# Ledger of designs, part 222: peptides against a protein of PDB entry 3S8F

Target 1, 157 residues: chain A of PDB entry 3S8F
Amino acid sequence: VLTLFVAVPSLMTAFTVAASLEFAGRLRGGRGLFGWIRALPWDNPAFVAPVLGLLGFIPGGAGGIVNASFTLDYVVHNTAWVPGHFHLQVASLVTLTAMGSLYWLLPNLTGKPISDAQRRLGLAVVWLWFLGMMIMAVGLHWAGLLNVPRRAYIAQV
Target 2, 166 residues: chain B of PDB entry 3S8F
Amino acid sequence: DEHKAHKAILAYEKGWLAFSLAMLFVFIALIAYTLATHTAGVIPAGKLERVDPTTVRQEGPWADPAQAVVQTGPNQYTVYVLAFAFGYQPNPIEVPQGAEIVFKITSPDVIHGFHVEGTNINVEVLPGEVSTVRYTFKRPGEYRIICNQYCGLGHQNMFGTIVVKE

## One batch from the design tools (peptide; made by RFdiffusion4, then SolubleMPNN)

Design b2_p23_1_s1 (from b2_p23_1, 15 letters changed)
Fold by OpenDDE base, seed 4:
Structure b2_p23_1_s1 (fold): chain B 157 residues (1-157), chain C 166 residues (1-166), chain A 23 residues (1-23)
Amino acid sequence: as target 1 above (157 residues)
Amino acid sequence: as target 2 above (166 residues)
Amino acid sequence: SLFQAYVDFILQSFLDFARAMEE
């Protein structure tokens, strides 16, 4: 039970980031309850990538709570559920954040801005990556719930 | 200015913090729901039991696979199982249908998995510790044991069988 | 082919998932 309280600071951190995004969006002219979202720089892969990572982190975080539960972990432990969780947390959040960081860092280090074509390609890459990760993650979690074992090439299902 | 920005950020943080707390309760509720609807029949874990992995093959209840299945009462059995690189002992494990089986599983070498297909039996097996799982097989037949913890080159071929007899 | 089998497996898995969600 106490392990579940680890979710508290994690959620606080996550939503603090969200608060920063809201502030940024409102500074960019966004108004209303949701208008600030549209005002964010969705044309910049350096921004879009980590945000998509954060979005993927939401279900992953929920899964983290499940994994931290003694009783629920018994159901999902060492099943395909676990790699599903990891792909949301690492292969989505961390990877997309790294990609976003690269899209910002490389132009700054080289002193050369990315071309419009590169920008558009970057946007396509991060969105497609996100989509693929979500599809795979759903599949892995689903398989895990069907008791498909982790680290095995066969399953009863 | 910076001061105004900080105040604004603080206000947003407070709002999102409230939302965070709300979501926390939602997650707790979801966990409770999941427990109520999806965890029926979860096999309780036994007490922590220690064993010396260096001697478990030579002495004790795991030493003789022919004596691994012990009747402890009417329709009650304890099965002492070794998970090792790369297999299970005894193999097959023969138990009667409808009997309450207590599996006592340990490893003489490295960490293994003990995943029984068709059941919710799924535990890690650690050298030096005994994993205890209770289960009653309702249907006769063969149940495959799968190692779901990487344990070496032969991991993918590490299987066992539980034979449930009528 | 092995590739086709893989693709079919993926597709079928998601279809099964969708069906399961409808039940």
Scores: peptide ipSAE 0.014, ipTM 0.729, DockQ to the pose 0.024
Fold by OpenDDE base, seed 5:
Structure b2_p23_1_s1 (fold): chain B 157 residues (1-157), chain C 166 residues (1-166), chain A 23 residues (1-23)
Amino acid sequence: as target 1 above (157 residues)
Amino acid sequence: as target 2 above (166 residues)
Amino acid sequence: SLFQAYVDFILQSFLDFARAMEE
């Protein structure tokens, strides 16, 4: 009940952020239904990181609704599905947002912009992190659906 | 300029909020669809039954592992299982193939898990409460019981076995 | 089998990544 209650404002917030991104992309010259996405500053790790986090949060959020369902939760509860959900929500969205914040915060704290090399490294880090999180999350969700137990080192599968 | 930007942002926000609302209905629909089509892995819970965890080992149907399996009908059994730190009793649990088994599971100490491999049996066991699970084993063999809820230092070694006999 | 292949892929990917970082 509480999860479903929180899901509504969370979705509203997420899509409000998406609205802001669309507006920004269109201001940057993006046109069409998806052209605004390409126009966003994908060369900035401070931007890319939280956006990737949001992308990971989408399936995680959907999974949260599943986990909050009494009937559906029976299938996934205390299986590897649950850690998969957590890693999408915490290790993806929260962590990537923190990483992105760091790429913004440090230059502002020091008064020095990041070098091009640092920028490229930052992009590599956040993309690799996202890729790794997606691989692991998909694996955990898959394992969970195959009834691999949580908090156990063994599985029948 | 600020007013123009505000108006534009508001327009996009309204669109995405509408999309958000639509997605909410999609999720509800998906849940409904799953409920309509999903038949495996759902075990309805019975009425909440409570027991005294401090005396469950000394008296009652869980007290004697040798009497834990009770035949309640020609092809129906009730099995009184204790999940404790760190194991299950009785162990092994012996039941016949094809019989309807009602597991009555409780704990004398802390919260444990009762996850039977190869089945849809997966419940948490709370001290003071009795978990009731109904299942029919169609295949003979050994089914491992796994504790999937942290219960202490020996959690990772907490296993049981259900032996289904032909 | 498919799951095992996936697990192997994940493990191998991480190992390869680790090796690449040490080179």
Scores: peptide ipSAE 0.021, ipTM 0.717, DockQ to the pose 0.023
Fold by OpenDDE base, seed 3:
Structure b2_p23_1_s1 (fold): chain B 157 residues (1-157), chain C 166 residues (1-166), chain A 23 residues (1-23)
Amino acid sequence: as target 1 above (157 residues)
Amino acid sequence: as target 2 above (166 residues)
Amino acid sequence: SLFQAYVDFILQSFLDFARAMEE
């Protein structure tokens, strides 16, 4: 229980980000409990990418709590569960945030906005990336719970 | 107006912070519930035990693989296993079906894994420490030991076998 | 929406997993 207090700052940070998103959405005209989500700039890959990363980070963060739990970690440690966790934390959040950052940075560096075609391509990339990552991550977590070992090319199942 | 925006942000932040705390308690409760209701099948571990990895091959219970399996009771055995680069000793490990087996595993060199397929035995083996796991094999046959912790160039080929005899 | 489809996919995957664990 004491160890789980480490999760408090992380959760506070995560939900603070959510608060920022809600404010932004409402500022853009979104109303109601969920209307603010729809009002967010989903046509901008620089926005969509990190948000999708955050969405992937949620189950990853939950997994982090599991991994930090002594008894629960015994079940998942050094199984495919761990790579699944990594792919949510690093290959989703960090990578998508980096991708999104580039979609903002490149126009700024060149002094020119991205073309509509580039924007659409960017959206396709980040959404497909997220989809693939979620499929793989779910599979890895599932396999891990089925005792598929990490760092091994063979498994009983 | 920056001031108005700031106040609005703070209001949302407070709401989400409250939500975050609530969710924290929910998660803790769920974990506690899981631990309370799903504790079956946990392999008991012994007390923290240390060993000198530099001498473990020369003296002590791990030194002779022929004496690695020690009967400690009518249906109880202790198996002293070395995980090393790149294999396990003894190999195979032969134990009787239905007996309570206490594995005492250590490493003379680097960190290894001890993952027994078909079981929930999955521990890291650290040089200088003895990993203790207790298990009873209900089914006869061969159980593969897999190293699931990278230990060097031969890691991928580091396997062992537990043979459970009827 | 595409977003909803993604959410449904994720949720359904976990539900399926939960069902599998009950078997």
Scores: peptide ipSAE 0.017, ipTM 0.745, DockQ to the pose 0.038
Fold by OpenDDE base, seed 1:
Structure b2_p23_1_s1 (fold): chain B 157 residues (1-157), chain C 166 residues (1-166), chain A 23 residues (1-23)
Amino acid sequence: as target 1 above (157 residues)
Amino acid sequence: as target 2 above (166 residues)
Amino acid sequence: SLFQAYVDFILQSFLDFARAMEE
């Protein structure tokens, strides 16, 4: 199916971003296969938020390929699976990226750096958002596979 | 200095691009595997069929709900169903257990859903098009039809019933 | 009403956020 080739540029973009993260981590002193991850600035909510968004986007992207399949979409279309998918794409990646951008933009525009307390609070917010979103997304995908309909307040199962 | 940095970036990009392409084929393989092992989950559909939504209530096989269930062969039926704002016609739909049922579903107004609980029947119904779903009910009883496509103020209350007789 | 309570919650949340950013 030629439609599935739309995943190529998306994957290329995603993994190019990952490559940039690896390079940045290594520049910050990270070494080895995974040491570069630890070297990234995990103490900055402006960094953590969009990265968590990217992590949520991975299963969402995989689901996107499934949804684009004619035969598989027949199974999941208009079930709870679909809301699960776009919550990973929009409510995770887009929203967390916006949150991260805010944590960078406001201090930059005002010239007033955030306090340490604000920084820690920001980290808590983005992590809690991510965890909650992942729980909800898994639940929605699961419900969808159990044939729970979208846009309905009742279901047999 | 800057040149060395660019070369390093390119090296990482090449590696990750290779990984990207590999993952693409993995996903395709997984889809192929799923289809090969779960073909029973795919309900056969008919050919593309068009109707005039403005006249479908007045003439044709959908016009009379009393004649909506048509026996087309031994233990084979075609059911002409209208999804409308806000319900289904006929309601209830009565079919025999074990019979092969071909649902021909269309809409006279807006897009609706046709989701039958307890089954894998789940299709969208578009005005001007006929959705065809083939299914055999193995268990007698009542099956609720749910609209899973937003169709207006009464969407949440749009239900139908399929009664499967022994 | 329940809807008004929801709206008030949203507005108050934004106000609290704005205040927190100025501290």
Scores: peptide ipSAE 0.022, ipTM 0.745, DockQ to the pose 0.016

Design b2_p23_1_s2 (from b2_p23_1, 15 letters changed)
Fold by OpenDDE base, seed 5:
Structure b2_p23_1_s2 (fold): chain B 157 residues (1-157), chain C 166 residues (1-166), chain A 23 residues (1-23)
Amino acid sequence: as target 1 above (157 residues)
Amino acid sequence: as target 2 above (166 residues)
Amino acid sequence: SIYEAYVNAVLQSLLDFAALMEA
């Protein structure tokens, strides 16, 4: 019940952010259904990181609703599915948001802007992190559906 | 200009909120569909039963592993299982193939897991509560019981076996 | 088949990443 109650404002927040992104993209010259996405500042790791986190949070949030269902939870509970969910929520959204925050915070605290090389490195780090997290998360969810147990070093499959 | 921009933002917000609401219903519908079409393998929660974890080892149906398997009817058995740090009792659990088995599982110490490989049996075992699951083993052989809830230093080595005999 | 699908998805993701870095 609590999860479902939290899901509603979370979805509202997520889509409000999406609305802001669409507006920003269109202001930056993006047109059409997807052109506004391309117009967003993808060259800034402080932007890219939290956005990727949000993207990872979408399936994670859906999984949260699944986990909150009594009958569906029976299928996935205490399997590798659960760590998969956690890694999407914490290791993806929270961590990427933190990473993005650092790319903003440190330059502002020191008064020194990041170099172009640092910017490019930051982009690489963020994208690689996201890719790795998605691979792991998909694998864990898949394993969970195959009844691989959580907190165990062995599995039948 | 600022006011105009705010109005534009509001328009996009309204659209995305509508989409959000629609997606919410889609998710609910998908859950409902899944529940409607995939209910055969779900073990429903039974009546909540309580037991004193401090005495469960000394008296009652869990006290003697030799008496843990009780025939309750033709081709029907109840198995009283203890999950403890760090193992299961009885071990092995011997049951006949094709019989309806009712597992009554509890713990004398801490929370454990009871996950039977090759089956849909997967429950948490709480001290003071009795977990009840029903299952019919269609295939003979050995089924490993795995503790999938952290229960201490020996958690990773906590295994049991169900032997299904023809 | 499901294993192959997963492997292919991983490989495709890597290719997509590479393409992104080149853009």
Scores: peptide ipSAE 0.016, ipTM 0.725, DockQ to the pose 0.047
Fold by OpenDDE base, seed 2:
Structure b2_p23_1_s2 (fold): chain B 157 residues (1-157), chain C 166 residues (1-166), chain A 23 residues (1-23)
Amino acid sequence: as target 1 above (157 residues)
Amino acid sequence: as target 2 above (166 residues)
Amino acid sequence: SIYEAYVNAVLQSLLDFAALMEA
């Protein structure tokens, strides 16, 4: 019941952010159904990081609903599925958002903009982080569905 | 200018909110589908039961591992299992193939897991509570019990065995 | 092995993605 109650506001919030991104992209010259995406500042790690976090949040959020479902939780509970879920939420969404925040915050606190090299490095870090998280998350979810136990070093699969 | 911007934002928000609602229904539909098609070999049996973890080792059905397997019917058994730091009792658990087994699992110390490999038996075991799971082993052999809840330094070595006899 | 299967799945996914990008 609680999960369903939270689901609607969460979706509204998440997709409102998407709406803001669309608006921003269109303001930046993006046109068409998807052109606004390309118009977003993908060269800024402060932007890319949280956006990638949001992308990870999609399956993670869906997983949250699964985990909160009594019948589905029976399948996934205490399996590798669970770590997969929170790695998407914490290690992806939260962490990437924090990373993005730092890329914004540090220049503002120091009064010095990041160098181009730092920017490029930041982009690399964020994208590699996201890639790693996605690989691990997919694996963990897969393993979980194969009944690989959580917090165990051995499994018969 | 602000009004125009507001109106534009509102338009995008409406679209994405509609999409959001659609996705909500998709998720609900998926859940409903999984529920409708889901079949489980493990059936929750009984209601929530309580037990005193401080005395469970000394008295009651969990006290004697030699008496842990109780035949309750012609082809029905109840197995009283203790999950403790760091192992399971009895160990091994011996049950016949094809029999309906009701596991009554509790812990005298901390929270443990009871995950039987090769099956969908997977429950957390809380001190003071009895976890009840019903299962029928169709295949003979050995089934390993794994603790999937961190319970201390020996957690990684906490294993049990269910031996299903022909 | 689940590990081998996972590795293969990851690699295949990457290949599929690459193919998708080239299409």
Scores: peptide ipSAE 0.018, ipTM 0.716, DockQ to the pose 0.045
Fold by OpenDDE base, seed 4:
Structure b2_p23_1_s2 (fold): chain B 157 residues (1-157), chain C 166 residues (1-166), chain A 23 residues (1-23)
Amino acid sequence: as target 1 above (157 residues)
Amino acid sequence: as target 2 above (166 residues)
Amino acid sequence: SIYEAYVNAVLQSLLDFAALMEA
């Protein structure tokens, strides 16, 4: 029960980040309930990468609640579900945030802006990474629910 | 202007807080639905029980694999299982169909897993602790035990068998 | 089948991605 309270600060962080994104989008001219999303700088891989990481983090966070639940964890513990969870948390959020940070950091360190070709390539990389990670994560979670064991090369299903 | 921005941020935070709480309940509902469609329930954890891993092979209920299966009632058994590097004892574990089986599982060496295919039995086995799992096999046949916790070089080959007899 | 489910998930993900890019 106490472990589930970890969800509270996590959600607080999530809605704070979301609020910041909405504020930024509205400052950029976005209006309405969803117009602020379109107004965000989707042409910048330094922005897109961490945002995609956050999108992957949402279902990962839901999985965190499952893993933190005593009764629910019994179902998913040491199954493929667990790798599915941390691939969303680490290989998606952390990795994409690192990638995004790199796209910001390198131009600032070198004093040279990235070329348009590099920008487009960066966008392709982060979107493809996100797609691949979502496919992998869905597969792992689904396999976990079918009781495919973690750390085993063979399974009944 | 800064005050106006601060008020705007506060409004957005309130909105997203409400949305986050709503989504939390949606996720809980989806989890409940998923569990209801994929499992009949969970096995409750037993009371914390400790054992000395250095003597568990020498004395006590785990010492003799021939005495590992103990009938405790007309249709009730307790099975004392050792998970070790790299296998299970006894192997095979023979139990009757339809009987209520209480598995008492521990390890003399390192942490192992005890995952029985075709069942919801899936527990970690820690040296010094006894894992208790209750299960009734409704179908006769062989059930494979898989170690799903890395335990060394032979981890990938660590298997056991439960034979359920009619 | 887990394999069928995985294939369907992949295909659906691709379709969703395509739809997202068009929007």
Scores: peptide ipSAE 0.019, ipTM 0.741, DockQ to the pose 0.055
Fold by OpenDDE base, seed 1:
Structure b2_p23_1_s2 (fold): chain B 157 residues (1-157), chain C 166 residues (1-166), chain A 23 residues (1-23)
Amino acid sequence: as target 1 above (157 residues)
Amino acid sequence: as target 2 above (166 residues)
Amino acid sequence: SIYEAYVNAVLQSLLDFAALMEA
């Protein structure tokens, strides 16, 4: 139980970012409990990518708490659950943040805005990446709960 | 209005911070609930037992695979298992159905896994440390042991078998 | 036309990257 306190700084950081998103959405004219979400710049892949990464990080973080639990870790350790966890953390959050950074960085370095076609392509890429990652992650977590071993090509179930 | 904006940001941060703390307690509560209602089959870590990996093959209870299965009481056995590159000994491990089996597993070389299909037995095996797992096989048959920790070039082919006799 | 747009976007992105590397 005491180990779970390590989650406090992470949660504080995560929800501070969420607070910033809410503030930004409200500055852009969003109103109400959820209207600020719609007001965010969802047409910009530089924004969408890291936000999708953050969304993937939520279940990943919850999984981190599970993995940090002595008793629950016994169930999931060295099963497909673990790869599912870090694919959410690394392949989703980190990777999508890097992708988003690229969409921001290149236009700024070149001094040229991306074309509308490039923007649309970027949106397609990050959304498809997110979707695929979520499917894979859910599948891995599911398989892990069925005791499919990690680092093995064979499983009885 | 810079001050006003700053104040607004702080208000949102406080709100979300409160939410974060609430979620932390929710997670703790869920874990507590799970443990309270689903403790059956949980195998806690035992006392730390150390061995010398350099001599474990030559002396002690792991040295002779033919003597690896030891009856410790009525319908109770201790099985001394070595996980090594790349296999298990004894192989197969033969135990009676319905008997309480205490597996004592160690490694003479590198870290291995000990995952028994069809069971909840899944532990890492560290050189110099003895992993202890208790299990009772309810059904006769063959149970495959899988190494789920990378241990070298032959890792993917590292398997063992537990034969449960009627 | 959507296919062409995406193809052009990819090609243009590669060209932009190349230009960036040359700078």
Scores: peptide ipSAE 0.005, ipTM 0.742, DockQ to the pose 0.015

